# Designs tried in a protein design run: peptides against a protein of PDB entry 6DSZ. Part 359

Target 1, 361 residues: chain A of PDB entry 6DSZ
Amino acid sequence: NYVVTAQKPTAVNGCVTGHFTSAEDLNLLIAKNTRLEIYVVTAEGLRPVKEVGMYGKIAVMELFRPKGESKDLLFILTAKYNACILEYKQSGESIDIITRAHGNVQDRIGRPSETGIIGIIDPECRMIGLRLYDGLFKVIPLDRDNKELKAFNIRLEELHVIDVKFLYGCQAPTICFVYQDPQGRHVKTYEVSLREKEFNKGPWKQENVEAEASMVIAVPEPFGGAIIIGQESITYHNGDKYLAIAPPIIKQSTIVCHNRVDPNGSRYLLGDMEGRLFMLLLEKEEQMDGTVTLKDLRVELLGETSIAECLTYLDNGVVFVGSRLGDSQLVKLNVDSNEQGSYVVAMETFTNLGPIVDMCV

## One batch from the design tools (peptide; made by RFdiffusion4, then SolubleMPNN)

Design b2_p30_7_s3 (from b2_p30_7, 16 letters changed)
Fold by OpenDDE base, seed 1:
Structure b2_p30_7_s3 (fold): chain B 361 residues (1-361), chain A 30 residues (1-30)
Amino acid sequence: as target 1 above (361 residues)
Amino acid sequence: SAEEEEYLEALVKKLEEEEKRREEKLRELE
């Protein structure tokens, strides 16, 4: 009996930070194909808490905190369109991952989008949005008592959505998305009516953005709005203010992931295809009326890491670099650069053994 | 494009058919 020790997957395809195990614990959750790893972030490093096998490759993994919850819940969508909402429950030494809700969100009507699955959660936890198929936006209403994830589709006129996020500070759930048409790439917003199951006109749009605009970052209050990341440019728009920068340093390699550092959206980590780590800074201007507006955008090169598939800021300048192609890392961001001009120091490296082909024997 | 229009028309038709089927099922459960 060759016990093929099924090597655990090591390639990271998603990571998220939040308070999943308790209100007080800071957690790092790592998706490795069908495996979810849950860690507590400590001063000594990552403490493993639980590993969970999922019934498919994790395609979406997002933490969210509905009103009245003491800790975050986890939304997972698999590549086979199995959706679940998970809760961590500890009773003494017994640790259970409870499925609060589940459902299959697969449709037979649309074509799968070429850019893959996008899953987003409204910051006010009113709904989950899914871009699974061209011309459809799937909505999962978030209701506390619903054990079955009921979803409905809204027609999306824009067939080629590149990225989509929910905006912050909107009375109704509002999406902001980059889409492509024959005229180029554009940014549009829609309000989502749960009642009417339709899109209403959003607060703003921007036609003819950069041709390679690839990512939307929803910016929290007080700034609000969104950041659009392209190959050559980074733009901000909130309906009232537009600002664009074209730092030459980002043109060298495509930015592929981002993560918010500050809760107020003042700083973001950016990772590119060469493993360069950047800080995007939003400079504030306080108006005489006490309103905060964006003064400027700035990008700083921090250093080099493994090629990030995902980034997540933990605490105290520690960042988890989830890598699919290379070794994942815990890195420290320093205030002062080293002799090589890097602000990044590797604290821990997690060897990537490559794609484990699940040889079903 | 004509292909996109055809896809959208087919999609709309299928959505309408799905809604009708949902309404019918809801009425059968009442």
Scores: peptide ipSAE 0.311, ipTM 0.800, DockQ to the pose 0.007
Fold by OpenDDE base, seed 5:
Structure b2_p30_7_s3 (fold): chain B 361 residues (1-361), chain A 30 residues (1-30)
Amino acid sequence: as target 1 above (361 residues)
Amino acid sequence: SAEEEEYLEALVKKLEEEEKRREEKLRELE
């Protein structure tokens, strides 16, 4: 009986940073197919804390902190539509991952969307939104006492949603999404009514965005609004202000992932299909009334890394580059460039052994 | 497209049928 020790998956398909183990600990969580790895970020590097096997490929992994929680909770959705909310609990040396809530959110209705599963959490933790099927938006209300994740569907008239996020600073939960119709790609917003289980008209829309607009970034206050990333352009809209840039450097390769660096949304990391790492900077303008508005957008090339599937800023200029196609990396962002003009230094590399061919022997 | 309209009509019909079934189940529990 050769127990072929099934090689653990090494390809990263998601990563998030937050305070999952405690309020004080900074954690890196890494999704590798069915495997969740939990690390504490230390001055010495990544300390492994726990590994968790999931009952399916992780499709969504998001940290969130409901009102009254001392630390973040983890939402996971699998490719088989199993949803759970996880809590980290430590009692002395005993570490447990507790399922606070679970459910299956699969429908017998609708066509699975070609762009895959999208899961988002309202910044005020009012709901989880799921784009699973064309023409549907699933809502999971977040209730403290509910062990069973109940969901309902809202009809979405826009069949071909490319990306969707919840906006910040909205009185009601508000989504912003890129969609495609026969006329091109567009951006629209909807308010989500939990009471009426319907969409209301959102604060703004932008018709005829770039044909290859692929990502929405929700921008926190004081700026608010969203960034739309295309192949050739980056645009900002908040209902009152519109700004677009077309930096030639981004045309060379498609941007495929992003991560917010600053809590106020002044900087974002961008990764492209060639492994180039960029900083997107939001320049502020302070008005005489004390309001902060967006003055300009800038993109700076930082350097090269492995091709990122996901990016997450940790602390002190350290970034985790989660790669599916190559080796994952810890990289340091420096203030000064090296002789080659790079601000990126590789600190650690995690070998990707490629797709585990399930050799059923 | 005609295929998208047909899909949307079928989807709406299924949603309405699912809502009716939920309402019926709620009434059976009352």
Scores: peptide ipSAE 0.305, ipTM 0.798, DockQ to the pose 0.007
Fold by OpenDDE base, seed 4:
Structure b2_p30_7_s3 (fold): chain B 361 residues (1-361), chain A 30 residues (1-30)
Amino acid sequence: as target 1 above (361 residues)
Amino acid sequence: SAEEEEYLEALVKKLEEEEKRREEKLRELE
């Protein structure tokens, strides 16, 4: 009896970087369907630490650090709406992934959204937000003492949400989202009241954005606000300042993923459907009062990679390119371009064997 | 659209029914 070792899934559908194993360790976490792979990022490369089987396809995977935690916790939502918060614990050589909280967040109400599951975490770790169904926004309050994930729904008047993020630097948890109506695509903000379980009017809105506006990037302080990525344009808005660019280079292919490089939000990686890797740069202006404002936006072509499903900047110019359609890569960003004008050098390639159709025999 | 309006009305009704059931359960525990 040849035990056909079930081939492990190789297609990457999510990746995140943070400090999950310890406060000091830099980790790369990779979602491959139902599997979570945990690596430590070292000077020598990626060191595998643990693989974890999940009870379903990972749909959301986000690291977050509640106040008073020394390391990041991991939020996972599966495609079957099973939510959990995971903690890494190591005692000597014993490694345990502990479920701190779990719950099923499936509703009997609403239609599943066509753009799929969106899960976001408030930067201040007050709540998790979930767009699962049209016309609903689910909130999971984050409380330290609650082992049970209690969720509630807020009605969202905007049925066709394209993307949503929590903003930084808001007194109350505030979402920013792109939505579509019969008049086009728009950006709106709402404050989330945990007490009243309702939306309040957010600080700003932008009607009639680019028709193909597809992504929201929340920008941390000192800039604050959000970046809206379209097919032809990149826009910034923070309530007081609006800036738009339309670099011709992004028109060739749709940007499909992004990742923040700098903690202050000065640089972002952008990946398109052709595997082109860009750097989005936020140019700062320092005011006399010490405030920092956005002066300009720039986009630079770095080079080509596998088509990214997800991107994550690790350290020292190293980027993980998680690919669903092609091979995942570890790439180095150089300061100087090669003779072809590329700043990207492939360090390692991880073969994608494609979707393993579990043929149930 | 009329279809979206119908969906929203149905959604609101279901939410109200869920809230009512929660309130009824809370009153039964008191």
Scores: peptide ipSAE 0.304, ipTM 0.792, DockQ to the pose 0.007
Fold by OpenDDE base, seed 2:
Structure b2_p30_7_s3 (fold): chain B 361 residues (1-361), chain A 30 residues (1-30)
Amino acid sequence: as target 1 above (361 residues)
Amino acid sequence: SAEEEEYLEALVKKLEEEEKRREEKLRELE
């Protein structure tokens, strides 16, 4: 009996940062198929804390902090539609990952969306939204006492959603999404009524965006609104302000991932299919009334990394590059470029042994 | 297709009505 030591998955399919282990600890959480790895970010690098096996491939992994929680909770959705909310508890040397809530969110109706599973959390932690099936938006209300994740569906008229996020600073939970119809790609917003279990008209829409618009970034206050990433363009809209840029450098390769650097949404990392790392900068203009508006958008090439499946800005210019196709990296962003014009220095490399072919023998 | 959309809408409505009826029954038992 050769115990084929099942090689642990090394390909990264998701990463998030936050305060999961404590209020003070900065964590990096890495999804590797069915495995969750939890690290503490230290001045010396990544300290491993715990590995957790999930009952399926991790499809969604998001940290969120409900009002009155001291630390972040973790939402996980698997590719088999098992949802859970996890809490980290430590008692001395004993480390436990506690399931606060769980549920199965699979429907017997609807076509699974071609763009896969999308899971989003309202910034005010009122609900979780799930795009699992064409023409449906599933809502999980967030309640502290809810041990069983109950979900309901809202009909979404737009059958082909490309990406969706919750917006910041909205009185009601508001989604912003890119969708495709026979006329092209568009951006629309809806308010989500938990009470009526329906969509209300959102604050704005933008018809006829770039044909390859693929990602929505919800921008925090004071800017608010959303960034839409395309193949050739980056656009911003908040209902009142519209800006678009078409930097030639992004046209060379498709942007595939993003991560917010600044809590106020002034900077974002962008990664493309060639492993180029960019900084997207939102330039502010302070109005005489004290309001902050977006003045301009700028993109800067930082350097080259492994092809990112996901990016996470940690702290002090350190970025985790989660790669599915190559080695994951911990990289440092420098203030000054090297002789080659790169601001990126690799600090650590995590070998990717390739896809674990589950040879079911 | 329009038929698929109408079918999905009808099914969503049915599921929502079934969920509502389940919630109502739970409240009547409390």
Scores: peptide ipSAE 0.270, ipTM 0.779, DockQ to the pose 0.007

Design b2_p30_7_s4 (from b2_p30_7, 16 letters changed)
Fold by OpenDDE base, seed 1:
Structure b2_p30_7_s4 (fold): chain B 361 residues (1-361), chain A 30 residues (1-30)
Amino acid sequence: as target 1 above (361 residues)
Amino acid sequence: SKEEEEYLEKLVKKLKEEEERRRREAAERA
């Protein structure tokens, strides 16, 4: 009996950083197909804590902290529409990953969206939003005592949603999304009424954005609003302020992932299809009334990495580059460039053995 | 498009049917 040790998947399809194991620990969570790897970020590198097998390919993985929780909870949605909220519990040396809530969010109605599954969490933890099917937005209300994830659908008139996020600083949960119609791509906002189970008009919209606008980044306060990333342009809008840049350097390759560096949304990492790593900077302007507004957007090329499927800033200029196509990396961002003009140094490389076809023999 | 309109009409119909079903199931559990 040759136990073919099923090689563990090495291709990364998602990563998140937060405080999952404790309030004090900084964690890196890595999704590798059906596996979740949990690490503690240390000065010495990544310390493995737990690996968890999931009952399906991880499609969404997001950390969130409900009011009154000391540490983050993990939302996972699988490609088979199994949703769960996970909590880390440690009792001495005993580590358990408990399911606080679960549910299947599959519908027999609607067409699965071509751009796949999008899962988002309201920054105030009021709800989870899911774009699973064209013309539907699924809402999972977040209730502390709810062990069963009950969802409802809201009709979304915009059939071709490209990306969607919840905005920050909104009285009601508010989504911002890029959608496509026959006239082009547009940005719209909706407020989500949990009570009425409907959309209300959002605070702003922007018609006729860049034709290849592909990503929405929700910007936290004090800026608020959203960044829209296209192929040729990066735009900011918050209802009152509009700003657009078209740096030639981003036109060379499509930006495919992003991650917020600063909690206040002053900096974002951007990764493109060539493995180039950028910093997007939001330049502040302090008004006489003490309000902070966006003055300008700037993009800087940091260097080259493996082609990122996902990026996450850890701490102290360390970034995890999760790669599906290449080797994943821990990289250091330096203040000074090397002789080649790169600010990026590879600290550790994790070999990608390619898609392990689970030959269930 | 006409196909999208037909899809949306079918979707709206199914959503109403699902909501009515949920209301009935909630009333039967009460």
Scores: peptide ipSAE 0.359, ipTM 0.833, DockQ to the pose 0.007
Fold by OpenDDE base, seed 5:
Structure b2_p30_7_s4 (fold): chain B 361 residues (1-361), chain A 30 residues (1-30)
Amino acid sequence: as target 1 above (361 residues)
Amino acid sequence: SKEEEEYLEKLVKKLKEEEERRRREAAERA
């Protein structure tokens, strides 16, 4: 009996940074198919803390901090629609991952969306939103003491949602999404009523965005609003202000992932299908009344990395590049460019052994 | 499209049936 030691998956399909182990610790969490890896980010590099096996491929992995929590909780949704909220608990040397809540969110209704599973969390931790099926938006209310994740569906008139996020700074939970209809791609917003279990009209919409608009980034206050990323353009809208740029450099390859660098949303990392790493900068204008407005958007090429499936800024200019197709990397962002004009230096590379065919023998 | 209309009609019908089922199950537990 050759125990083929099932090689551990090395392809990264998600990563997130936050304070999961404690309020003070900076953590990197990496999803590798059914495996969750937890690291502490130190000045010396990544320290492994724990590995967790999940009951399915991780489709969504998001950190969030409800009111009254000292550290972040982890929401996971699997490709089999198993949802859980996880807490890290340490008692001396004993480390436990506690399931605070769980549920299966699979429906017998609806068609699974072609763009896959989207899971989002309201910045104020009022709800989780799930786009699982065409014409449905699933809501999981976040209640402190509920061990069972209860969900309900809201009908979404827009069948072909491309991407969706919750907006910041909204009195009610508000989604912003890109959708496609026969006339093209559009951006719309809806307020989510937990009480009435329906959508209300959102604060703004933008019809006829770029035909290849593929990603929504929710921007924190003071700017608010959203960034829409296309093949050729990057657009900002907050209801009052609209800005669009079409930097020629992004036309060469499709942007496939993003991550916020600054808590205030002044900078974002962008990764494309060629492994190019960009910085998107939101330039501020201070008005005479002390209000801060967005002056302009700028894109800078930082350098090249492995093709990112996901990006996460850690600290001190260190970025984790999670790759599915290539080796994952820790990279350093420098202030000064090298002789080749690159601001990126590889610090560590994590070998990707390719798709482990789960031969369930 | 006609296929999308047929899908939406089926979806709306199933949503109503699911909501009615949930209401019945809630009333039977009360």
Scores: peptide ipSAE 0.345, ipTM 0.829, DockQ to the pose 0.007
Fold by OpenDDE base, seed 2:
Structure b2_p30_7_s4 (fold): chain B 361 residues (1-361), chain A 30 residues (1-30)
Amino acid sequence: as target 1 above (361 residues)
Amino acid sequence: SKEEEEYLEKLVKKLKEEEERRRREAAERA
């Protein structure tokens, strides 16, 4: 019996950056099916710290920092609806990944959504939101002392949610989502009442967005609001201001992933289905009252990479390109273009050996 | 669609049953 050593998965299906190992360390966390890889970002590159086997395919992976925590915690949801909050703990040379909280969030009441599992965390760490089933929004209240992740459902009238995020700078947790109805695609907001376990009317809505609007980006303060990415257009809305651009360059291929570069939301990386890497820029205008408003949106082509499933800006212009279909890459963004007009240089390539067909023999 | 309407009716019914169950369980603990 040749024990074919089950080849470790190499296809990336998610990545996040934050301070998971310590307050000072910059980490890259990579999801490869059931495997979580933890790296420290160094001037020399990615240093592997730990690999963790998960009890199922990772469907959601998000870092968050509750008030009073020195480092980020990791929320994971599996495709089998097992939720956990993980903490990194080092004691000398011993490295442990501790489960702070866990729970199963599976329902028997809803139909699984066609767009799959969406998991989001409120920027103020008040709750986790889950779109698992059509017509339901699941809420996990974040409590420090709760080892059991308890969730409740709120009815969502909009059955066909495409994407959803929590907004920044909201007194109550507020979601912004793209949904589809017979009239087209629309954007709506709801406030989430933890007390009443219901939705309240959100601050704004935008009816009749682009038919292929597929992604919501929550923009931090001072801009606030959201970016909506379509096939042909990129729009911004914050309740007071609306801006739209339709750069011809994005029409060539569907944008499939994004990542915030600047903490203030001035720049975002965008990746398309052809492996093109873009920078989305939010141009600011300072008002006489000292308020900052969005003046304009601009998209710049940076260059080409592997087809990104996920993007993560690290530091110093270094970007991790997590690929499911191709090799993952560590790339450098340069200030000046090369002779071909590219600002992108591959630093490291991580070979993708393809999907491990779990041949249950 | 008719399928969506039937799904929604079923969903609403089950949500009410879950809420009523939670209310009973809360009242039994009080």
Scores: peptide ipSAE 0.358, ipTM 0.833, DockQ to the pose 0.007
Fold by OpenDDE base, seed 4:
Structure b2_p30_7_s4 (fold): chain B 361 residues (1-361), chain A 30 residues (1-30)
Amino acid sequence: as target 1 above (361 residues)
Amino acid sequence: SKEEEEYLEKLVKKLKEEEERRRREAAERA
């Protein structure tokens, strides 16, 4: 009896960085279909800590730190709408992944959105937002004492949401989203009332953005606001300031993923469909009152990698490139370019064996 | 579109039915 060792999935469909194992450890978490891999980032590289089997394909994976937690918690949503909040606990040599809360967030109401599942967490950890179905926004309030993930739906008038994020620095939880209507693509904001379970008018909107606007990046304070990434343009808006750039270099291939490098939102990695890696830079202007405003946006080509499904900056210029279509990579960003003008050096490559077709025999 | 209008009408109807169900279940527990 040849025990065909079921090949582990190798295609990466999500990655996040944070402090999951401890307050001090920097972790890389990698989603590979139903598998979660947990690493500690060390000076010597990635140290494997734990692999966890999930009860379904991971669709959303986000780290968040509620007020009064010493380390990050992990939110996971599966493609079958099973939600959980996970905590890492270590007691001596024993490692446990504890489910703090769980629930099924599937509705019998609505049509599943064509752009798939979007899950977002309020930066102040007040709620989780889920775009699962057209015309609905699901809210999971985050309460410390609630072991049950209770969710409610808010009607979203905009049926065709492309991407959505929570904004930073908002008194109430505020979403910013790109949506499409017959007139084109637009950006809108809504405040989420937990009390009334409704949307209130958000601080700003931008009608008639680029027709191929596909991603929203929420920018932390001091800048605040959002970056909107299109095919030809990158725009910034915070309600008071608007900036747009159209660097010719991004027009060659669609940007498909992003990751924040600096905690203050001054730099972002961008990956395109050709495996090009860019740095988006937010140039600051310091005012006399000590306020920081955005002066300009700049894009720099760093080099080439595997086609990223997800990117995450680790530390010390090291980036994990999670690939679904190719090999995942650990790459180093250098300050100086090589002779070819590349700032990217591959450190490690993780072979992607392709889709494991579960041949049900 | 007509299809979107029909979808929205159906969605709104189902949301109302769910809310009415929750109100009935809450009244039966009171």
Scores: peptide ipSAE 0.351, ipTM 0.826, DockQ to the pose 0.007

